Peptides against a protein of PDB entry 7Q4I. Designs and how they scored, part 35

Target 1, 281 residues: chain A of PDB entry 7Q4I
Amino acid sequence: HENSTIAERLYSEVRVLCWIMTNPSNHQKKARHVKRTWGKRCNKLIFMSSAKDDELDAVALPVGEGRNNLWGKTKEAYKYIYEHHINDADWFLKADDDTYTIVENMRYMLYPYSPETPVYFGCKFKPYVKQGYMSGGAGYVLSREAVRRFVVEALPNPKLCKSDNSGAEDVEIGKCLQNVNVLAGDSRDSNGRGRFFPFVPEHHLIPSHTDKKFWYWQYIFYKTDEGLDCCSDNAISFHYVSPNQMYVLDYLIYHLRPYGIINTPDALPNKLAVGELMPEI

## One batch from the design tools (peptide; aimed at target 1 F199 F214 W215 Y240)

Design b2_p18_4 (made by RFdiffusion4)
Pose (drawn by RFdiffusion4):
Structure b2_p18_4 (pose): chain A 281 residues (1-281), chain P 18 residues (1-18)
Amino acid sequence: as target 1 above (281 residues)
Amino acid sequence: SKEEEDMELINEQNTELL
């Protein structure tokens, strides 16, 4: 058994809308499994695709397929969410169909922040954007104010926001958001451990690639060696998670527990004023 | 151009890693 009263209270206090980038080839292979595992724990779940689907209730964006249209799908998805869902949630998560999210830990991190604060969170990378950009695969989450500025202020101005549908979806939204004064938040825990991860847990717990010009060690904004210390007890996301591994992570995280070891929750921080972030780590 | 090359390199490294 489990007492989930605290998480249920945060469910209503910190509404998270999750949108999943997918395509018709992945509707049954991947997107279904996201819906059956962590997707149902969001306040609202939306599958953004190029075609409709009964099982997912997928939204068909007016965007072609291919890696060259991922940026177009991101712009159309946030435009659609602003048009139809801006008051349906406080926070707006973009995730791939191979992202796994512990939604309860996302509500824990977001609790003190005002949805009116222009901010977004994720795994922070250094290149191409001065304040950093968030890994698309680790998932990134925007405040309601960040979604308003992106749709209302950045998309209509081609100088601030790339108008073509090509490019790295996460780098482009990082540029549009920096250009409209949306802050790149710090998602690490108070001990400095990461919460958002672009790889499976094994790759962060046991880093095989050893600072040998591998892209990850160059791209990471906050320097860390990772290893067994890499990850927060309240980590939020992992990526490159297979459809089968979605169910395994669900089992090991939510079901399997050592008898007599009771997780005691850290106290929630006090709410922050509009424009304010937590003290830096 | 540079960014596209960097993305390609990342994809190659990830393929080898994973």

Design b2_p18_4_s1 (made by RFdiffusion4, then SolubleMPNN; from b2_p18_4, 11 letters changed)
Fold by OpenDDE base, seed 1:
Structure b2_p18_4_s1 (fold): chain B 281 residues (1-281), chain A 18 residues (1-18)
Amino acid sequence: as target 1 above (281 residues)
Amino acid sequence: SELEKLEEEIEKELKELL
């Protein structure tokens, strides 16, 4: 017996469209497993590709394949969303086909925010963009207003947004969003713990697992520690999750229960006004 | 760009870490 009343409420009040970055070679290998696991908990799930796949619900964007086209694919994906799906959700998540997302935890984080607030969330990195940018692999979520500003105000202006399809996808969208006053939000919980992670849980949970010279420690916007205190109890995403690991995580998070332990959810915070952010911790 | 090269290096390091 499970009580999902609050999760069901948030499913209705905090509508999330998830778009998955993929390619035709990964439709069966990776993307299908997203659809069969965490992607089923999105209000809308779309796979953005270069080829159509009716079984997957993949969209063929007018882009080439390869890493050099990821920025081009992101621009076309958000154009497609704005044209066809801007009213289907309140929030718009980008994830990779090897990102795992706990959508309920994302809805909890987003609940106080207005979708008309120009804001986006993810794993914030500090280089290249003054306010920071969100790591592409950890996934990032835009408000409806952020998508509008990106597509309508930023993309058409080469002074605000890079016109070519080259460059770092996450950095380039971060620059574009900053240039149209979309705020890089703080996704940390009330204890200052991160929610979006650019690696698998193992790399965050094991103390001293990485060298101090590892680039990640120079890139993170907010100070974080390794170990069990690294991660929110309401963590949202992990990256480099294999298809097999997606099923393991799905089982561990949604099916496996320690008998006799009942988690009472915290009360929902008050809703913020349009343009208001939660205080940074 | 220098940024693109850095990101490629980052992705490579990530792959090596995994």
Scores: peptide ipSAE 0.025, ipTM 0.677, DockQ to the pose 0.709
OpenDDE base, seeds 2, 3, 4, 5: peptide ipSAE 0.024, 0.025, 0.024, 0.024; ipTM 0.668, 0.674, 0.671, 0.659; seeds 3, 5 fail the geometry check

Design b2_p18_4_s2 (made by RFdiffusion4, then SolubleMPNN; from b2_p18_4, 10 letters changed)
Fold by OpenDDE base, seed 4:
Structure b2_p18_4_s2 (fold): chain B 281 residues (1-281), chain A 18 residues (1-18)
Amino acid sequence: as target 1 above (281 residues)
Amino acid sequence: SELEKDEEEIEKELKELL
């Protein structure tokens, strides 16, 4: 027997719309497995594609396919969300069809923040954008106000937001959001441990798995440690998760329990005022 | 510099390293 009372409360108070970046070739191969695993824990789940799929709940956006069109797809996805779904949630998560997300841990991180605060969270990278930007693969979550500012204030202005569809989508949205004063939040826990990860758990948890010259160590905005101290006990996301690994993670996180160990959740923090952020660690 | 790599180059290097 499991006590889910706090998780149920947060499901109601911290409403999350998850949109999944996908394409028609991945509807059955990848996206379907998101829907069958972690995506079922979102308040609303939408797959953003170039073709409609009624079984998947995929939307056909007016964009081409391929990596060079990801920025175009991101712009059209948020336009679609703003037009049809802006009141269906308080927070709006972008994830890839090979991202795994622990939605309860994301709700816990977001709980103190007002959705009217212009803020977004993810794995923060330092290049190209002064305040940083959030890694596309790790997934990133915008407040309702951040979505409004992006769609209404940034997208219509070529001086604030890139009008063409080329470029790295995560960098380009990061530039647009900075230009409309949406803050790049700190997603680390109270111990300074990361919550959003651009790789699978194995690559973060194993010490010295990557060379010190690996690009990631130059890109990460906050200094991170290797090994078990890399990752929060309340980690939110991992990237490059295969369809099979999604089912393994679902089992390990939600079903497998060590007998005789009871986890007591930490107390919820106080809610912040509109525009207020948690202190940086 | 490595900081000037685009997303495609970064993902390619990642796939080669991992």
Scores: peptide ipSAE 0.027, ipTM 0.692, DockQ to the pose 0.537
OpenDDE base, seeds 1, 2, 3, 5: peptide ipSAE 0.026, 0.025, 0.026, 0.025; ipTM 0.696, 0.692, 0.692, 0.658

Design b2_p18_4_s3 (made by RFdiffusion4, then SolubleMPNN; from b2_p18_4, 9 letters changed)
Fold by OpenDDE base, seed 2:
Structure b2_p18_4_s3 (fold): chain B 281 residues (1-281), chain A 18 residues (1-18)
Amino acid sequence: as target 1 above (281 residues)
Amino acid sequence: KKEKEDFEKILKELKELL
């Protein structure tokens, strides 16, 4: 018998709206598999597209299709969320239709924080934005206050937020959020291990003689080791996860159990005051 | 494009190491 009491508590206390970046060509190929796997563990799940899909619960945003419109989709997605869903959750996760998320681990990370704290979390990168920005592929989560500041304060001001739809989506939102004093949080666990990953588990877990010149090592804000120490035991996300791999991950994480091993969850940390962050490790 | 291409290259390299 599984004891889910703490997970159920966190589901109620740390409400997460997940919005999935997708397009009409991926509704059936990718997005539906998010809905059938990890997306069902969000308090609310919305697919942001250019076309409506009632089976998927996809929203048609007023944006064109193509890679050059991802920033436009992100702006319109958060505008839509703010207008229709700002009170439906405490935290607002962006993920791609090939991102896999362990939502319970995200709730655990977010638990001490107030949703009224202007903060967001993800895989922090160091270039282009002084405080860093969160990798788009790993997914990133905004507090309710961060969404408010983004939509109400940043988006209407071309000096604070890019008005056109071009640019790297994750960099552009990172600039906008910095300009309205939304803090780029530290998503690492108490051991300094990352929780949001811009690649599949295999890439992070297997020590590769990968060229140290690989851009990732230059982009990561926090130094991380390769191998088993790369990743938190409470990892939150992986990117480039195929539809089939989502079902495999769901099985491995939520169904497969080693007999005789009982995992006792750590005690929840104390809640922080509004505006307070966890101390840097 | 670059991230995906780089990822595919890494996956290829990883597969060659395994």
Scores: peptide ipSAE 0.026, ipTM 0.635, DockQ to the pose 0.132
OpenDDE base, seeds 1, 3, 4, 5: peptide ipSAE 0.017, 0.020, 0.015, 0.016; ipTM 0.515, 0.552, 0.524, 0.520

Design b2_p18_4_s4 (made by RFdiffusion4, then SolubleMPNN; from b2_p18_4, 9 letters changed)
Fold by OpenDDE base, seed 5:
Structure b2_p18_4_s4 (fold): chain B 281 residues (1-281), chain A 18 residues (1-18)
Amino acid sequence: as target 1 above (281 residues)
Amino acid sequence: SELEKDLEKIREELKELL
C-alpha cells in the first residue's frame, strides 16, 4: 500500500492538459502506449494528429503530415486547446508520442507558480532565441496565460509569430513566446539538476556516452554534467522512449519498490505571486 | 539568419539519427 495524498492534492490543484504530437501512422504504434502509460496521469489527454481516431481520442488538425508541418500542427493544436479546453487545466504540456513524462514531478515543479504568470518550462536551449527556447522532444509546458498570449497575441501577428508552417517547431514557438513576453523558466531542481530531457535516461546517465562535439552540449542553456548528477531525482521527461520502454518505466517508477526504503516527500514550497519566478540557482 | 536555418536543419537531421 502507498500513500498518494500529496499527489492527489497536486492532481487537483495543478491541473495539466497533455497534448501529444502524433500522426496516423503512429496511432497504434506509439500513441496508444502513451495513453496506456503516463498519459493516464494527466487531467486531460488529447492526441493531435491529421486524422481523427475515436479510440485514441485523436483530433484531426487541418495540417499535413511530415516534419515540415510540425510548426503548423503546434499552432493549430494550441488554437484548438484555447478554443475548447483553456479552462480544463492550469498548465498545458506538449509531448511527442515517444516522450515519457512523470506528471507528478511536473506538478511538483509547477506548484509554486501561478497559471496566470506568463511562463513556460522544458529543456532550455540557448541558440536562436535570446532567452532560450524549450526542446521539442523533451516536451514543454505552458501556463494558461502563456497559451492565451500565444494564441491571442502572437499567432495573429506575422511580426510576432511565423505565419507559414515551416521551421523548427520548438524554435518557432520559442520566438513567438518571447515576442509576447512569456518567460522561459528554469526547470532545474534546487541542486541545479535538469528535469526535462531530450533523450532516454541511458544517454544522460552514462558518462562519455556522446562526444564533446555532440550538438547537445552546444545547445543546452544550463551547463550540466553526465552521470547521476545529470538528472533530478524528480525528473519529468525523457525522449526517444520506445513503446516497450514506456511500460518498463511505468513498472520501475510506480510499481517496483525496494523493500524497507520509504521515500518521504519534501515540503511544498510557498506559492509565488502572479509574475514571480523562483530565484535563480 | 540563413546560417541559423542551416544549423537547425543539421540539428534536426542529427536527432533523426539518434
Scores: peptide ipSAE 0.029, ipTM 0.698, DockQ to the pose 0.312
OpenDDE base, seeds 1, 2, 3, 4: peptide ipSAE 0.033, 0.030, 0.028, 0.027; ipTM 0.705, 0.711, 0.683, 0.683; seeds 1, 2 fail the geometry check

Design b2_p18_5 (made by RFdiffusion4)
Pose (drawn by RFdiffusion4):
Structure b2_p18_5 (pose): chain A 281 residues (1-281), chain P 18 residues (1-18)
Amino acid sequence: as target 1 above (281 residues)
Amino acid sequence: SHEEIWEKSLEDAEFREE
């Protein structure tokens, strides 16, 4: 048994819309498993694709397939969400079909922030954007105000926002958001442990690649060695998670528990004013 | 599986550099 009253209260207080980038080849192989595991825990779940599908109720974006059109799918998905869902949620998560998200921990992190604060959160990388950009695979989440500025202020101005559909989807949205005064939030916990992860848990708990010019150690905005200390007890996301591993993470996180060890929730911080972020770690 | 993940991650990193 579990008492989920606290999470149910946050479910209504912190509405999260989750959109999943997918394609027809992945509808049954990956996207289905996201819907059956963590996707159903979002306030609203949307599969963004290039073709329709009965099982997923997938939205067909006017965008071709291929890695060269991921940026186009991101722009069209946020335009679609602004057009049809801007008042349906406070927070708007982009995730791949190999991202796993603990949605309850996302509501915990987002609780103190105003949806009218122009901010987005994720795993923060240094290159290409002064304030940093968020890993596309770890998932990043925008405030309602961040979605408004992206669709209303950045997309119509080609100098602020790349008009071609090519490029690294996460780097491009990082540039458009910096160009419209959307803040790159700090998603680490109060102990400085990460919540958003671009790899599976093993790769952060046991870093095999050892600061040997591997891209991750160069890209990470906040320096850390990681290891057994890497990860928050309230971590939000992992990536490169196979469809089978979606169900395993669900079982180990939500079902399996050591008897007599009761997780006691940390108190929720007080709400913040518009434009305000939590004290820096 | 580990090798496949690392290959994909490197491909993604190279893609950001384009």

Design b2_p18_5_s1 (made by RFdiffusion4, then SolubleMPNN; from b2_p18_5, 10 letters changed)
Fold by OpenDDE base, seed 5:
Structure b2_p18_5_s1 (fold): chain B 281 residues (1-281), chain A 18 residues (1-18)
Amino acid sequence: as target 1 above (281 residues)
Amino acid sequence: MSEEIDKRAEEEAKFREL
């Protein structure tokens, strides 16, 4: 028998809307597998596309397809969320259709924070943005106040937010958010281990899997080691997860159990005041 | 900046299984 009492409490107290970046060619290939796996654990799940799909719950945004339109799609996605769904959740996760997310671990990380605090979390990168920005592929989560500031204060002002749809999606939102004083939070656990990952678990867990010249080592905001210390026991996301691997991860995380091992969850931290962050590690 | 971003996107694309 499973005891989900704390997870159920957090599901109610830390409401998450997940929006998935997708396109019409990926509705059946990728997006439906998100819906059938980790996406079912979001309080609200929406697929942001250029075409409507009623089976998927996909929204047709007024944008073109292709990498040069990802920033345009992100702007329109958050406008759509603000207009229709800003009160449906406390936190708003962007993920790709090949991102896997452990939503319970995200709720645990977010629990102490007020949704009225202008903050967002993800895998923090250091280039281009002074406070850093969050990796697009690892997924990133905005507070309700961060969404409000992005849509109401940043997007209407070309001096604060790029009006064109071109550019790196994650860098451009990072610039916009910094310009409206949305804080780039620290998503690391109490041991300094990351929670959001821009690659599959294997690429983070296996030492020397990549050359030290690999861009990732130059982009990471916080220094991290390879191996088991790479990743929190409460990791939140992985990227480049195939549809088949999503079902494997769902089985391993939620069904497979070593007999006789019982994990007792840590106590929930105290809630922070509005505008307060956890101390840096 | 654009060239470096494009390089990142190209290098990341190698990790896509699909």
Scores: peptide ipSAE 0.336, ipTM 0.880, DockQ to the pose 0.081
OpenDDE base, seeds 1, 2, 3, 4: peptide ipSAE 0.286, 0.311, 0.305, 0.300; ipTM 0.862, 0.870, 0.870, 0.866

Design b2_p18_5_s2 (made by RFdiffusion4, then SolubleMPNN; from b2_p18_5, 10 letters changed)
Fold by OpenDDE base, seed 3:
Structure b2_p18_5_s2 (fold): chain B 281 residues (1-281), chain A 18 residues (1-18)
Amino acid sequence: as target 1 above (281 residues)
Amino acid sequence: EKEKIDKLAQEEAEFREK
């Protein structure tokens, strides 16, 4: 008895390729649970690894494993996407194998933007990069033009993009994207509430769950609150989500219904011109 | 579980600070 007509329209008009950062030791432990839950709602789903796995659809990138290789893996992942998949989608999401994403809410946020606009979205952090950068764990989404600029203009130039594979991947891609004039977008809703979250829902929804000295409050680019007003009604992502929690979230979001409550979606905004952004709040 | 996540998050922040 559900009407998914608008979601089906957005699935066709706002095509998303999701690539998942993983490793061979996590194929069975984490990545397969992404594939069985939220990853099935992407237009294309690819797992970026150091080993091939045909059951998972994992790609073996020419990189090592460990935190010091994540930047190298991100560069090779986007090179692979540009070479093989740049026309398969309009938007290109990076997520971790413990990120949960509500892809319909991401399509709703992205709908007004042209994929030819050099922009990317996520949970914006303020340190190290003048315009900010997007948290790696919350996931971040590049337009097709942003991917083109990253791979074609930034990566080949050591002055624009770090040539070695070391460093924090989210900071390093943020520097590269800034250097090719890819804009760090505002992903907040019309009420100024965030959509991409670097922690589980519980850590954002519970007031005073963290102390005021917690690094997150110094990193967040936009001022945010805790509690019920922390998060958009159209939230997109959460990080540190266990495999079991992915199935719980899938059930709660897509299956569990309060009887007698009908949700009517808001009207879609007008589409923006190429290069145009929504006004910041 | 919270303590585990807090530790992972702290390690991530410290890695960015290098």
Scores: peptide ipSAE 0.641, ipTM 0.955, DockQ to the pose 0.920
OpenDDE base, seeds 1, 2, 4, 5: peptide ipSAE 0.630, 0.636, 0.627, 0.626; ipTM 0.954, 0.954, 0.953, 0.952

Design b2_p18_5_s3 (made by RFdiffusion4, then SolubleMPNN; from b2_p18_5, 11 letters changed)
Fold by OpenDDE base, seed 2:
Structure b2_p18_5_s3 (fold): chain B 281 residues (1-281), chain A 18 residues (1-18)
Amino acid sequence: as target 1 above (281 residues)
Amino acid sequence: EKKKIDELAKKEAEFREK
């Protein structure tokens, strides 16, 4: 007894290709659990690896493994997407194999935006990139135009985009995207609460006397607080989610219901023109 | 588990700073 009409509409109107950053050692340990949980709610799901896996739908990219190759893998992943899948979706999500994503909430955030707007969303960090960049672990989503600009305009130009495969993946793509005028969007809700999170829910929801020197507080682009007000009711992603926690989250979000509570969704916002952004909050 | 996440997150931040 569930009415999913709006979610079904958004599934059709806001098409999302999800690509998962993984490696051969994680295909069975992590990536398969993404496929069995939140990844099934993407319009298309692809695992980007260095080895092919037909059970996973993993693509073997021409890259090495290890942290120093993540940037190389990201470049090759988006090249692959542009060549084979640019028309399969309107939006293109990068996530890690330990990122959990509520795809319906992402579609809701993206609904007003044109996929022809050069924009991307995620957990915005402030260092190294003037407009900010999106945390790799929280996942980030590019518009179709952003993918086009990245692959066609940025990647071929060593002055715009790092030619080497080394570097921090999220910082390097952030630099490239800025250099081709892809806007680092604001993913916060109308109350100013974040939607993309670089940690598990417990880290954000439970005020720990974490040392104020914790790097995260220096990296966040928008001021945020810990506790219940940390997170949008329409939160999109969490990072460092174990395979077991993915199944728990799937149950809690999509199956567990408090009897007698009916959630009425807010009205969809008006669609924006090409190049238009939501007003800053 | 929290400690493990904190250690991973620290390594990620340190990698960005290089």
Scores: peptide ipSAE 0.540, ipTM 0.936, DockQ to the pose 0.909
OpenDDE base, seeds 1, 3, 4, 5: peptide ipSAE 0.525, 0.533, 0.524, 0.523; ipTM 0.933, 0.936, 0.933, 0.933

Design b2_p18_5_s4 (made by RFdiffusion4, then SolubleMPNN; from b2_p18_5, 9 letters changed)
Fold by OpenDDE base, seed 3:
Structure b2_p18_5_s4 (fold): chain B 281 residues (1-281), chain A 18 residues (1-18)
Amino acid sequence: as target 1 above (281 residues)
Amino acid sequence: MDEEIEKKAKEEAEYREK
C-alpha cells in the first residue's frame, strides 16, 4: 500500500556510500544494529575498524584504537574508499556506530547538487575553521569530488592536512577540506531548520532550560531555535542513539503510520550546475 | 539532557578545545 517510486528514483540517482566509524569492541554491541536498521538503506555500507569482521563487513584499517586515533582512522577510511569504492557512489557519508540516519532525507537534500561540486554537508560548527566544519557525531557527507580532493590533494601535503593521527577528527578533516577549497555547505531546509543533529531527537525537540553557557550554543554555525521549530520535517541524522533506540526509530519512521494521513512529497528542486550551491537562507 | 550523553558530549567538546 506504500508508494516508494520517488525514493527508489533517488536511491538510483543519488547514490550514497555510508562508512561507519567503529572498533572491534563495538562490532556486536553497536555496529551490527546500524547494519540491521538504517545502514541497509545506503547503496553501500562499510564498517571501518581496526579488525576485520566478515559477518559485519568490517575493514581492518592500519590504525590504533581510542579517541587519539579517530583522525588517523578517518584518513585511512577515506583512502580506502578512494582506492576501492570512489565510483560505487556519488556521496560518501561518515557516521558513528551510534549515529542514526534517514538516508532518504539525505538524498533529498543532496539531489540538486552535482557530486563533482567540491562540497560537504553536516551539522556545521563555527570554531577553529574559518568556513566552519561538520560535527563528527552528527555525521557528514562528502561529494565524490570532495573525497578526491581530500585524498589526492590534501592528505599527501603536511601543509594542507595534519600528518599525525592525533587531534579532533571533525576539526582536522574540516581544516584539510577548507585548504583544498571544499565548501562547507548549508544543510538547513527552506525554512532554515537543521537536518543534521549532534544529539538524540529528545534533546533537540524538548526545550531544555539548558544553560545558555552550554558549549553547543557557542559551537553552532547557524542560529537555531529550540522546540518544535528546531528540526526539519526532513531531518537526516541524530547522534548518541542507542542500539535499542535505532530499532524504535526504524519502527516510528518506516512502519508506524497514522491511519488516514497521506504525505505528499514536495516537488524536487532543479539541479544545480557544477560548483553551484543553493542560496543561503 | 541524559547525564550520560551530557558527559560524553562535554568530553568531546573538551577534546576539540585541546
Scores: peptide ipSAE 0.552, ipTM 0.933, DockQ to the pose 0.852
OpenDDE base, seeds 1, 2, 4, 5: peptide ipSAE 0.276, 0.547, 0.538, 0.557; ipTM 0.863, 0.931, 0.928, 0.932; seed 5 fails the geometry check

Design b2_p18_6 (made by RFdiffusion4)
Pose (drawn by RFdiffusion4):
Structure b2_p18_6 (pose): chain A 281 residues (1-281), chain P 18 residues (1-18)
Amino acid sequence: as target 1 above (281 residues)
Amino acid sequence: SKEEEDMELVNKQTEELL
C-alpha cells in the first residue's frame, strides 16, 4: 500500500500539461507505452503528430515528417497549446516518445515557482545560447508565462525566432526563449545532483565515455563527473528509454520497495514572488 | 553549418555509445 495524499494535493496545485512529439511509425511502437506508463500521471496529456489516431487522440500538426521538421512541430504544438489549453495548466512539458518522466518529482521541483514567472527547466547545455538551452530528449518544461511569450512575442518576430522548420528543436526554442527574457532555470537538487537526464540511468551512474572530447562533457552547463553520485532521489526524467523499459522503470520506482525503509518527504519550500527563482546551488 | 556538423558528431557518438 502507499499514502499518496501529498502527491494528490500537488496534482491540483501544480497542473502539468505533457505533450509528446511522435509520428505515425511510432504511434503503436512507442507513443502507446508513454500513455500507458507515465503519461497518465500528467494533468493533461497530448500526442503531437503529423496524422490523427483513435488510440492516442493524436493532434495532426500541419507539418511534414522527418528530422528536418521537428522545429516546425515544436512551434505548431506550443501555438496549438496556447490556442486551446493555456489556462488548462500551470506548466507545459515537451517530451519525446523515448523520454521517461517521474511527474511527481516535476511537481515537487515546480511547486515554489510562479507560473507567471517567465522560466523553463531541463538538462542545461552550454553551446549556441548564452544562458543555455535544455535537452529535447530529457524533456523541458515552460511556465504559462513562458508559453505566452513564445507564441505571442517570439514566433511573430523572425529576427528573434527561426521561421524555417529545420534545425535542432531544443537549440531553436532555447534561442526564441532567451530572446523574449524567459529564464533558463536550474533544475538540479539542493545537493547539486541532476534531475533531468538525456540518457538511461546506467549511462549517468556508470559513465563509460571518459572526458575524451565526447560531446556531453563539452555541452553540460554545470560541470560534474557524474557516477554513482550523479542523480537526485527526486530525479524527473531519463531518455533513450525503450517501450519495454517504460514499464520496468514504472515497476522499480512506483511498486518495488525495501520493507521498512520509508521515504520521508523533504518540506516544500515557500512560494516565490513573480520573477523570482530559488537560491542558486 | 558549424552547428549541423556538431549535431552530426553528437549523433555519431551517441550511436556508438548506445

Design b2_p18_6_s1 (made by RFdiffusion4, then SolubleMPNN; from b2_p18_6, 12 letters changed)
Fold by OpenDDE base, seed 3:
Structure b2_p18_6_s1 (fold): chain B 281 residues (1-281), chain A 18 residues (1-18)
Amino acid sequence: as target 1 above (281 residues)
Amino acid sequence: SEEDKDFEKLREELKKLL
C-alpha cells in the first residue's frame, strides 16, 4: 500500500491545468495516449487543436495547421485558457502530444512559489531572449499572473508581442513574457540538476558522444554536467516520447516498485512571498 | 564503478522497453 497523502495535498494546493499542443491527425495517434497516461494527473487537461474532438476534450482554435502556425496556436490557446479557465488552476503547463510529464514533481518544484508571482519555468535556453526562454518541446509552465500578463498586457500590443503567427513558438512567447516582466525562473533542483528535458530520457541519461558542437550545448542557459548528474531525481518532463514509451514510463514510475524499498519524501520548503524567487544555485 | 554497471544494465533494459 502506498501513502499518497503528500501527493494528494499538493494536488489540491498546487493546481495545474495542462494544455496539449496537438492537431486533428494526431488526436488518435498521440493525444489520446497523453490522456490515458500522465494527463490524468493534471487538475485540468485540455487538448488544443484546429478541430473539436469530444472524446479527447479537444478545443478547435481559430488557427491553421502546420509548424508555421504553432505560435498562432499558442496565442489562441492562452487566450482560451484566460477566458474560460484562469481560475480553474494556479499553474498552466504547455506540453506537446509527445511530451511526458511527471506532474507530482512539477507540483513539488512549484509549491514554494505564489501563482501571483509573474514567473514561468521549463528548460531554459539562452539565445534570442536576454533573460532566456523555455524550450517548447520540454514543456513550460506559467503562473496565473504570467498568463494574465501574457494575454492582457502583451498580446494586444504589437510592440510587446508578435502579432503574426510566424516564428519559433517558444522564442516568441519568451520575448512577449520578458516584455511584460514575467521572470524566466530556474527549474533546477537543489543540486543544480535539470528537471525539464527537450529530449527522451535515453538521450539525457546516456552520455551520447554528442559532438560538443551539438546545438543543445550552445542553447542551454545553465551549464549541466553530462552523465548521471545531468538529471534530477525529481525530473519533470521529457520530449519525443512515443505513445508506447508513455505507457512504459507510466508503468516504471507509478506501478513498478522495488520490494522492501520505502521512499520517504523530502520536507516541503517554505513558501515564498509574492515576487520572490528561490536563490540561484 | 558498480553503480556505472548497474546504470548501464538499467539503460540496456530501458532500451528494450522503449
Scores: peptide ipSAE 0.021, ipTM 0.475, DockQ to the pose 0.026
OpenDDE base, seeds 1, 2, 4, 5: peptide ipSAE 0.019, 0.017, 0.016, 0.015; ipTM 0.467, 0.563, 0.516, 0.488; seed 4 fails the geometry check

